# Ledger of designs, part 59: peptides against a protein of PDB entry 7AE7

Target 1, 321 residues: chain A of PDB entry 7AE7
Amino acid sequence: KVYKDLREFLEVLEQEGQLIRVKEEVNPEPDIAAAGRAAANLGKNQPAVFFEKIKGYKYSVVTNVHGSWQNHALMLGLDKNTSTKDQFYELNRRWDKFPVPPNVVKREAAPCKENVIDKDINLFEILPLYRINEQDGGFYISKASVVTADPEYPDDFNKLNVGTYRIQVKDRDRVGIQALAMHDIAVQLEKAEAENKPLPIAITIGNNPLVTFMASTPVGYNQNEYEFVGALQDGVPMDIVKSDLYDHLYVPAGSEVVLEGHIIPRVRTVEGPFGEFPGSYSGARLQCEVKIDRITHRTNPIFENLYLGIPWTEIDYLMAL

## One batch from the design tools (peptide; made by RFdiffusion4, then SolubleMPNN)

Design b2_p14_1_s1 (from b2_p14_1, 8 letters changed)
Fold by OpenDDE base, seed 1:
Structure b2_p14_1_s1 (fold): chain B 321 residues (1-321), chain A 14 residues (1-14)
Amino acid sequence: as target 1 above (321 residues)
Amino acid sequence: MEIPEFYRESTAQA
């Protein structure tokens, strides 16, 4: 089975008993994080948790989408009881199908383009933001697939990078992003900053689960994560669409929310702390700042965010494959 | 960052 978007995957998780739907209105804090921790206590079969109603917000949140081996099996379109070993063998078999080029769809065919916000941008109107950890220095977008390109080779699709980075909300239309030297985005940013140019960026939220998986999986600088998604879909191409602001950036056609903007050149602002691991916080650091210039989103967008809690965390599963 | 009023209200009632 192949999933076009997060919604198709959530439907399967629910059918397979791997999703808890919370229909009651919850508070952003502490209820979202608390429910995630409670779900982790259910043992090895940790479900996703879908919050339909969040006080003060219009839209929903889902957490712990990748939070179990059952969910990983289902992501691969396997039986939920497929052993970790067999999942690994299947993943490796499919990996050898790289590259599988994505389909570029028209704007009109992309669900992520259903709605546009191009003025008076306020991230709080589109994302039900909350503190993931009690001591976090702010609100984090922790499960975004961030799209950037090489500014020297914007037409080289193989240099298009889709990565997962720590993103702190800084203002209504600004986020801090942790671009470490080991990340492909840092190489691309260095090139842009050498010329004092903005780096175009698209921060995509609520994706096909294999996009999120590949965005968290290191690949070569000249390898496109979307072509691996197609490989992991057993040779079925994924659908991408051109960003609205940039001809050279492509986003998943089914993204729930796309934040389009730019990294401000040669600006660094305080970001953090963030509880990356249970009981440990990464300190505050000077990090890059992104200006959000345009938002596109699906109608009734789902904010997919990371569950951080008692091991095994969702990160542990994303890194274990 | 200024926390929106609606958010402060939602978390204070928890």
Scores: peptide ipSAE 0.024, ipTM 0.617, DockQ to the pose 0.074; fails the geometry check
Fold by OpenDDE base, seed 4:
Order: structure tokens, then C-alpha cells, then sequence
Structure b2_p14_1_s1 (fold): chain B 321 residues (1-321), chain A 14 residues (1-14)
């Protein structure tokens, strides 16, 4: 089984009993985090939690999409009861199929292009933002697949990076991004900032679960995460589409929300604190800032966000690979 | 490929 988007995966999770649908209106805080914790307390078979209605917001949230071994098996298109050993074996077998180049689809064929916002951008109108942890310094987008290119080699598809980074909402059209020196984005940003140029960026939210998985998986600087997604799809290419603002940035065709913009060169603003683990907060630091210039989104976009709670957390399932 | 940390942890708890 291969998934084109988050929605196809959520349908399978629901069919397999690996998704809880919350139909009642919830408060963004504390109800989203509380329900996530409650789901985590159900044991090792943790379902995704889908919130249909959030007070003060128009759209839905889903959390804990990768939050169990069953969900991980289903992501690989395996039986939900596939052992962790067999999942690992299958993952390794498919990994050897790299590279599997993606299909570039036309703009009209990409669900992420259904709606466009290019003026009066307000992230709060598109994303039901909430504090993941009670002591967080703000609202975080914690499960985005962030697309950047090498500014010296913009046409080199092998240097196109799709990574997961901590993103704090700073304003209606600005986010802080944690680009650590160990991240490929930091190399690309350094090159852009050397020339005092903006770094083009596409922040993609609500993807094919293998895109989210690969974005959280370290690969070589000259390796494209989309080509690994095709490998993990057992040789089936994933669908990508050109970004609206940048000829050299490609986003997953099925993304729920795409935030297109740029990292502002040589600007640093306070980011954090963020509770990466229960009772452990990373300190506030000066981090780079992204200006959002354009949003494309599916009709009724689903905000996929990370569940943070009692170990095993969803991050453990994403980082563990 | 490094063994994913969650695979390492799940095999250590098994």
C-alpha cells in the first residue's frame, strides 16, 4: 500500500482502529495536549488523534500520526501487527532501492494548490495553533517538512533538502526556525547569508507519512529525501509539484498546507523555550526568522502536529529511524 | 543505514 497524502493514510489508520476521532468541540488548550496524553496512556498501540472542531478555529488538527509501531507498520503499507523486526527488515530492503526519483506533477494536479493566499497572510486563520507544552514560549509547528535548496547549486536536485525543524510562530506571517549547525539547512543558510541573500523556503504541513518520516531521518547532503520516499514506497515514485514562488523548490503534491517564503538574511530573534521532552525545555536562543510570502493549501486543511507526552513520544518513532 | 533509535530501544526492551 502506498499513500499519496496524509488523508489516505488517516483513512487507513481509521479503518485499522489506529485513529481516534474527536467530534466534539475542544479548546486548543489544554484539550489537544490532554487528549494526546490520554491516547498515549492506552499502551503501546497508540492511535492518532483527530480533532474535528477546535474552538476559535476553522480547521482540524491531527496528532500522534506516527505514534505507534502499528502506525509505523501501516505507514510502510504492512499489516499493523507486523513485528518491529520485520518492519526494520522491510525498511532496510526498501532503502536499498534508493534512488527512486519522484514524479513532477502539473500544478493543476496537485491538491496542495487548491487554495492560494498571497495577501493579508495570517497563519492563525489556516492553522489551529496551540501550545504543545504548557510552558512553551509560543505556538509551534513541530511536524513540518521544510524544503530548501543549495543557493550555489539550485538546479542540483540531490542538494534539495527536506528536513524537520522546530518552528515557532512569531507573527501572523513570520516564524522562527531552529537551524542547527548539524542540519543541512544551516549549510544552505550560511551560503545565502554570506551573500546577504534570502534563503528560499517552503514549509510543508500534513504530508504523506513517509515524507514526514524521511524529513526526520538524517541523509547525506547530496541525497534527496523524496528519492528515499520512493524507495520506501517499494519503488513507487512520490508526487511532487513546483513551488509557486521558486522554480527550484518542489513540495509534496498532496501537502495540506504549504508556507512559501524566505529566511531573512542575518536576522536573529528569540526562539523558545520549547518542551522537547516532559520536564525538559531547550533554552531560548537567537534563531533565524522566516517571512511567509504565500500560502497554498487543500480545502479544509488538516494541521498535522507533533504529540509530546509520556515516553514513548511520537518523536521517538520519527527519530528512531 | 544506522539502526533507528526506536528500533534499538524496542529491541532493548524486548
Amino acid sequence: as target 1 above (321 residues)
Amino acid sequence: MEIPEFYRESTAQA
Scores: peptide ipSAE 0.014, ipTM 0.429, DockQ to the pose 0.019; fails the geometry check
Fold by OpenDDE base, seed 3:
Structure b2_p14_1_s1 (fold): chain B 321 residues (1-321), chain A 14 residues (1-14)
Amino acid sequence: as target 1 above (321 residues)
Amino acid sequence: MEIPEFYRESTAQA
């Protein structure tokens, strides 16, 4: 099985008994985190948790999408009871199919383009934001696939980077992003900042589960994560679409939400604290700031966010494969 | 960042 988007994957998770649907209205805090922890306590087969109604918000949240070996098996289109060993074997077998170039679809064919917000941007209107941890310094988008390019080689598709970064909401139309020196985005940002230019960025939320997986998986600077997604789909290309603001940035065609904007050059603002791991908080630091200039989104967009519960976090599964 | 009032209300009632 290959998935075009998050929704097709959530359907399979639900069919396989790997998704809990919470239909009653919940509070953003503490109910989302509490329900996530409760689901994690259901044993080895940790389901995704889908919150249909969140007090004060219009749209839904899903957490723990990658939060079990069963969910990882299903992501690979395998039986949910496939052993971890066999999942690794299949992953490695498919990895050798790299590169599998993506299909570039027309704007009109891309579900992420169903709705546009280009003025009076308010992230709280499109994303049901909540504190993941009680002591977090703000709201985090923790499971976005962030698209950037090399400013020196903007047309080199092999240098197009899709990565996962810690993103704190700073204002209605601004987010902080943690671009560490070890990340490919930091190389690209350094080039832009050397010329005092903005770095174009697309922050994509609610993707094909293999996009999210590859965005969390380190690859070479001259390797495109979308071409690995095609490999992991056993040679089936994924669908991408050109961003609205930038000719050189391509986003997953099926993204639930796409935040298009730019990293403001040479600006650093306070970001954090954030509980990256249970019982561990990263301190407040000066981090980059992104201005959001345009949003495209699917109708009734699903906010996919990371589950950070005990004993195993979703990040542990994303990093274990 | 200013936390929206509706959010503060929702978290205070929990």
Scores: peptide ipSAE 0.022, ipTM 0.622, DockQ to the pose 0.078; fails the geometry check
Fold by OpenDDE base, seed 5:
Structure b2_p14_1_s1 (fold): chain B 321 residues (1-321), chain A 14 residues (1-14)
Amino acid sequence: as target 1 above (321 residues)
Amino acid sequence: MEIPEFYRESTAQA
């Protein structure tokens, strides 16, 4: 099975008994993190946890979407009981199909374009933000697929990068992003900053699970993650759509939320701390700052965020591959 | 994110 979006995947997870739906109103803190930990303690069959109602927010949260081998099997459209060995075999078999170019859909056909916010931007109105860890220095968007391009080669689709980066919410319309030197985004940012230009960015949230997987998987600088998604879909192209602000940025057509903006050149602000791993906090550092200029989103957007707390964490499954 | 060394070891042993 191929999934067009997060919603189709969540439906399958629920059908397969790999999603817990929390229907009662929860507090953003500590209930989301606590429920995630409780789900992780259920053993090998760690389900996704879907929170329908969060106090003070309008929209829902889902966490631990990739948090088990069963969820990973289902992501690949395999039987949930497929062995890890067979999952790896199938992953490798499909990987060899690269490249599978995505389909560019019209704006009107893209669910991520259903709603637009272009003024009075407030991230708290669209995302049910919470601290993932008790000692986090703020709210994090920890499972976004971040789209950037090479400023020197903006029309080179092979240099379009879709990566996962640590993102701290700084203000209603600002986020800090951890662009480490080893990341493709850092190369692109360096080029933009050399000219004192903003780097265009689209932060996409709540995607096709294979997009999230590939965004978390290191690939070559001249390899497009969307073309790998098509390969992992066994040769079925994924659907992408042009961003609203930038002709050279393409986002998943099915994204729940797209934050379009720019990295402010030569600006660094304090970011962190963040509990990347249980009992391990990365220190506060000066990091890049993104101004959000436009939001597009699906009606009743689902905030997909990373589960962190007890090993095995969701990141462990995303990175174990 | 840096994969913790202990995880590299656990996946290599599986």
Scores: peptide ipSAE 0.005, ipTM 0.422, DockQ to the pose 0.025

Design b2_p14_1_s2 (from b2_p14_1, 8 letters changed)
Fold by OpenDDE base, seed 5:
Structure b2_p14_1_s2 (fold): chain B 321 residues (1-321), chain A 14 residues (1-14)
Amino acid sequence: as target 1 above (321 residues)
Amino acid sequence: MEIPEFYRESSAQA
């Protein structure tokens, strides 16, 4: 089975008993993190947790989407009881199908374009933001697929990068992003900053689960993550759409939320701390700042965010594959 | 995000 978007995957997770739906209104803190921990304590079959109602917010949160081997099997369109060994075998078999180029769909056909916000941008109106860990220095978007291009080669689709980076919300229309030197985004940013130019960016939230998986999987600088998604879909192309602000950036057509903006050149602001692992906080550092210039989103967007708080975390599963 | 080495070892043994 291939999933067009997060919603199709969540439907399958629910059908397979791998999603808990919380229908009662919850407090963003501590209830989201607490419920995630409770779900993780259910043992090997750690379900996704879908929060329908968050106090003070209009929209929903889902967490722990990739938080079990069963969820990973389902992501690959396999039986949920498929052994880890057989999942790896199938993953490797499909990996050899690279490259599978994506389909570029029309703007009107892309669910991520259903709604547009281009004025008075407020991330808190679109995303039910919460502290993932009690001691976090702020609200994090921890499971976004971030799209950037090489500013010297903007038309080279092979240099289009889709990565997962730590993103702290700084203001209504600003986020801090951790672009480490080892990340492809850092190479692209260095080129932009050398010319004192902004780096175009699209921060995509709530994607096809294979997009999120590939965004967390290191690939070569000249390899496009979307072409791997097509390979992992057993040769079925994924659907992408052109960003609204930039001709050279393409986003998943099914994204729940797309934050379009730019990394401000040569600006660094304090980011963190963040509890990347239980009991381990990365210190506060000067990090890049992104200005959000436009939001597109699906009607009633689902905020997919990473579950953190107990071993095994969702990160452990995302990086174990 | 860098997985701590001890988690990589546990994932390889699972």
Scores: peptide ipSAE 0.000, ipTM 0.428, DockQ to the pose 0.026
Fold by OpenDDE base, seed 4:
Structure b2_p14_1_s2 (fold): chain B 321 residues (1-321), chain A 14 residues (1-14)
Amino acid sequence: as target 1 above (321 residues)
Amino acid sequence: MEIPEFYRESSAQA
């Protein structure tokens, strides 16, 4: 089984008993985090938690999508009861199929292009934002697949980076991004900032689960995560579409929300604290700031966000591979 | 490819 988008995966999770649907209206705080913790307490078979209604917001939230070995097996299109060993074997077997180039689809064929916001941008109208941890310094987008290119080689598809970074919402149309020196985005940003130029960026939310998985998996700087997604789909190419603002940035065709913008050169603002682990907060640091210039989104977009709670956390399953 | 640490940990907890 291959998934085109998050929705196809959520349907399978629900069919397999790996998704809890919360139909009652919840408060964004503390109910989302509390329900995530409750799901984590169900043992090793942790379901995704889908919140249909969040008080004060229009759209849905889903958490803990990658939060179990059953969900991980299903992501690979395997039986949910596939052993961790067999999942690893299958992952490695498929990894050797790299590269599998993606299909570039037309704009009209891309679900992420159903709606456009290019003025009066307000992230709070599109994303049901909440504090993941009680002591977080703000609202985080913690499970985005962030697309950037090498500004020196913008047409080199092998240098197109799809990574997961900590993103704090700073304003209606601005986010802080943690681009550490160990991240490929930091290399690209350094090149842009050397020339005092903005770095083009697309922050994609609610993706094919293998895109989210590969965005959290370190690969070589000259390796494209989308070509690994095709490999992990057992040789089935994933669908990508050109960004609206940038000819050299491609986003997953099925993304729920795409935030297109730029990293502001040589600007640093306070980001954090964020609870990366229960009871441990990374200190506040000066981090980069992204201006959001355009949003494209599916009708009734689902905000996929990370669940952070009791170990094993969702991040442990994402970083596990 | 080394077995990722999490596969080792999850197999030890299984």
Scores: peptide ipSAE 0.010, ipTM 0.456, DockQ to the pose 0.018; fails the geometry check
Fold by OpenDDE base, seed 3:
Structure b2_p14_1_s2 (fold): chain B 321 residues (1-321), chain A 14 residues (1-14)
Amino acid sequence: as target 1 above (321 residues)
Amino acid sequence: MEIPEFYRESSAQA
C-alpha cells in the first residue's frame, strides 16, 4: 500500500491496531509525554498515540507514528508482522528503484493549501506545542521535514534538501533551528550567509510517513529525498506542490502544516537545552533563527511530533532501518 | 513508569 499523507497512514495504523486514540482532554504537560512513556512500556508492538483534545489548544497531536517495527512494516505497505530482516530486504530492494521523480500537483489539488495564514502569525494557534522533556528550555518541533535549496543552484531539483532538524519555538513567528556542519542545510546556509542573504525554508509537519523517514535518512547532496520516497513506494511517485513564497521550494502536497519563511542571515540566538535522549541534555547553544512568513495548513491539522522515551525512542526505529 | 489512567482507559476502548 502507498500513502498520500499522514492521515491515510494513521487510518491504516488504527485498522491494524497500531494506533491508540486518547479521546479525553489532556493537559499538554505532563500528559502527552507521560502517555508516550506509557506507550513505550507496552512492549515491542508500540502503537502511535493520537491525542484528540489538548487543553488550551484547538488541534490534535500524534506521537510515536514510527515508534515500532510493526509501524515500519505498515509504512512500507507490508504486513505488520513482517520480520525486521524482511523489512530491510524490501527496503533495500526498493532503494534500487531510485530515482522515482515526484508528481508536481497544482496548488488547488494540494491538501496542505486548504488554509492560509499570512498575517498575525501565531504558531501556538496552529500547533499544540508542549514540552517534550521536563527540563527542556522550551517547545520543540522534532519531526518536521525541512525543505531548503542550494542558493547558488535554486533550480537544481537534485540539490533540494529535505531534512530533519531540531527546531525550538522562540516566539509566535520565530523558531530556532540546529543546522550542524555535517548537514546539507549547513552548506546551503553558508552560501546564503556569505552573501548576507536569507535562506528560504519550508518547515513541513505531518507528512507521508516515507517523507519523514527519508528526511531522517542521510542521502547525497545531489540526491533528492522525494525521489527516494517514490522508490520506497515501490515506484509510485509521491505528490509535491510548489511553496507559496518560493518558486524553487517544493513541499509534500499532503503536509498537515507548512511553515514558510527564511533563516535570518548571520543571526544566532540561544537555543536549548533539549533532552535529545532521556537523561542526556544538550546544553544551550547559539543556533540559527527562522522567521515564519506564511503558514499553509490542512483543515484541523494534526501536529505530528517525535516521541522521546525509554527504552526505545521513535528515533531509534527511524535510524535503525 | 506507571501507565497514566487516561491512557489505560483509552487503550481498553480501542
Scores: peptide ipSAE 0.005, ipTM 0.372, DockQ to the pose 0.023
Fold by OpenDDE base, seed 2:
Formats: sequence, structure tokens, C-alpha cells
Structure b2_p14_1_s2 (fold): chain B 321 residues (1-321), chain A 14 residues (1-14)
Amino acid sequence: as target 1 above (321 residues)
Amino acid sequence: MEIPEFYRESSAQA
């Protein structure tokens, strides 16, 4: 099975008994985090948790989408009971199919383009934001696939980077992003900042689960994560669409939400703290700031966010690859 | 691809 978007994957998770629907209205805090912890306590077969109604918000949240070996098997389109060994074998077999170039679809064919917000941007109207951890310094978008390009080689598709970064909401239309020196985004940002230019960025939320997986998997600077997604789909290309603001940025066609904007050059603001691991917080640091200039989103967008609970956490399944 | 430590641990427990 290949998934076009998050929704197709959530349907399969539900069919396989790997998704819990919370139909009752919950408070963003503490109920989302509490329900996530409760789901983690169900043992090795940790389900995704889908919150249909969140007090004060219009849209839903899903968490722990990658939070088990069963979910990981299903992501690969395997039987949920496929052994970790066999999953690894299959992953490696498919990895050797790289590169599998994505399909560029027309704007009209991309679900992420169903709605546009280009004025009076307010992230709180689109995303049911909550504190993931009790001691977090704010609201985080922790499971986004962030798209950037090399500003020196913007037309080199092999240098198009899709990565997962810690993103704190700073204002209605601003986010802080943690770009560590080891990340490809930091190389691209350094080039932009040398010229005192903004770095174009697309922050994509709620993707095909293999996009989220590959965005969390380190690859070479000259390797496109979308071409690995196609490889991991056993040679089936994924669908991407051109961003609205930038001709050289491509986003997953099925993204629930796309935040298009720019990293402000040479600006650093306080970001954090954030609980990266249970009981471990990365301190507050000066980090880059993104201005959001445009949002595109699916109708009734699902906010996919990371579950950070007791080990095994969802991050363990995403980063451990 | 380095085999993740968790994959090594889970494959040893499987």
C-alpha cells in the first residue's frame, strides 16, 4: 500500500486498530498530552491518537502517528505484525531504489491548495496549538517537514532540503526555528545571511507518513528526500506541487497545512525551552525567526504533532532510523 | 544507513 497523504494513512491505522479516536471535546492542555501518555501506556502496540474536537479550536489534532513498530510496518505498506528485522530488510531493499523522482502535479490537483490565507495570518486559527510538555516555553510545531533550497543553486532539485526542525510559535505569523549547524538548512541559511537575504521556506504539516519519516532521516546534502520517499514507496513516485510564493520550492501535494514564508536574515530571538526527551529539556537559545507570508491548507486541516511521552516516544521511531 | 540503536535493541528483543 502507498499513501498519498496523512488521511489515507490514518484510515489504514484505524482499520488495523492502530488509531484511537477521541470524539469528546478535550482541552488543549492538559488533555492532549494526558491522552497521549495514556495511549503510550497501552504497551508495545502504541496507537495514533486522533482528537476530533479541541476546545477553543476549529480543527483536529493527531499524534503518535509513527509511535510504534506496527505503525511503522503499516507506513511501509506491510502487515502490522511484520518483524522489526523484516521491516529493516524491506527498508534497505527499497532504499537501493533511490532515486525515484517525484511527480510534479498541477496546483488545481493538489489538496494542500484547497484554501489560501494571504492576509491577517493567524496560526492559532489553523492549528490547534498546545504545550507538548508542561515546561515548554511555548507552543511547538514538532513534526513539520520543512522545505528549503540552496540560495546559490535554487534550481538544483538535488539540493532541495526537506527536514524536521524544532519550531516554536512566536506570534500569529511568526515562528522560531532551530537550525543546528549539522543540518542542511543551516548551510542554506548561512549562504542567505552572507548576502543579508531572506531564506525562502515552506513549513509543511500533516504529510504522507514517508515524507515525515524521510524529513527525520539524515541524507546527503545533494540528495532529495522526495526521491527517497519514492524509493521507500517501492518505486512509486510521490506527488509534489510548486509552492505559491517560490518557484523553486516544492511541497507535498497532500499536506494538511503549508506555511510559506522566509527566515529573516541575521535576526535571532529567544526560542525554548522544549522537552526533547521525557524529563530532558533543551534550554532557551537564540534561534532564527520565520515570518509566515502565506498559508495554504486542506479543508478541515489535521494538525499532526509529535508525541513526547514515556519511552518509547514517537521521536525514538523517527530519529532512530 | 547506520542501523539505529533502537533497531538493534528491538531486533535483539524480537
Scores: peptide ipSAE 0.008, ipTM 0.478, DockQ to the pose 0.018; fails the geometry check

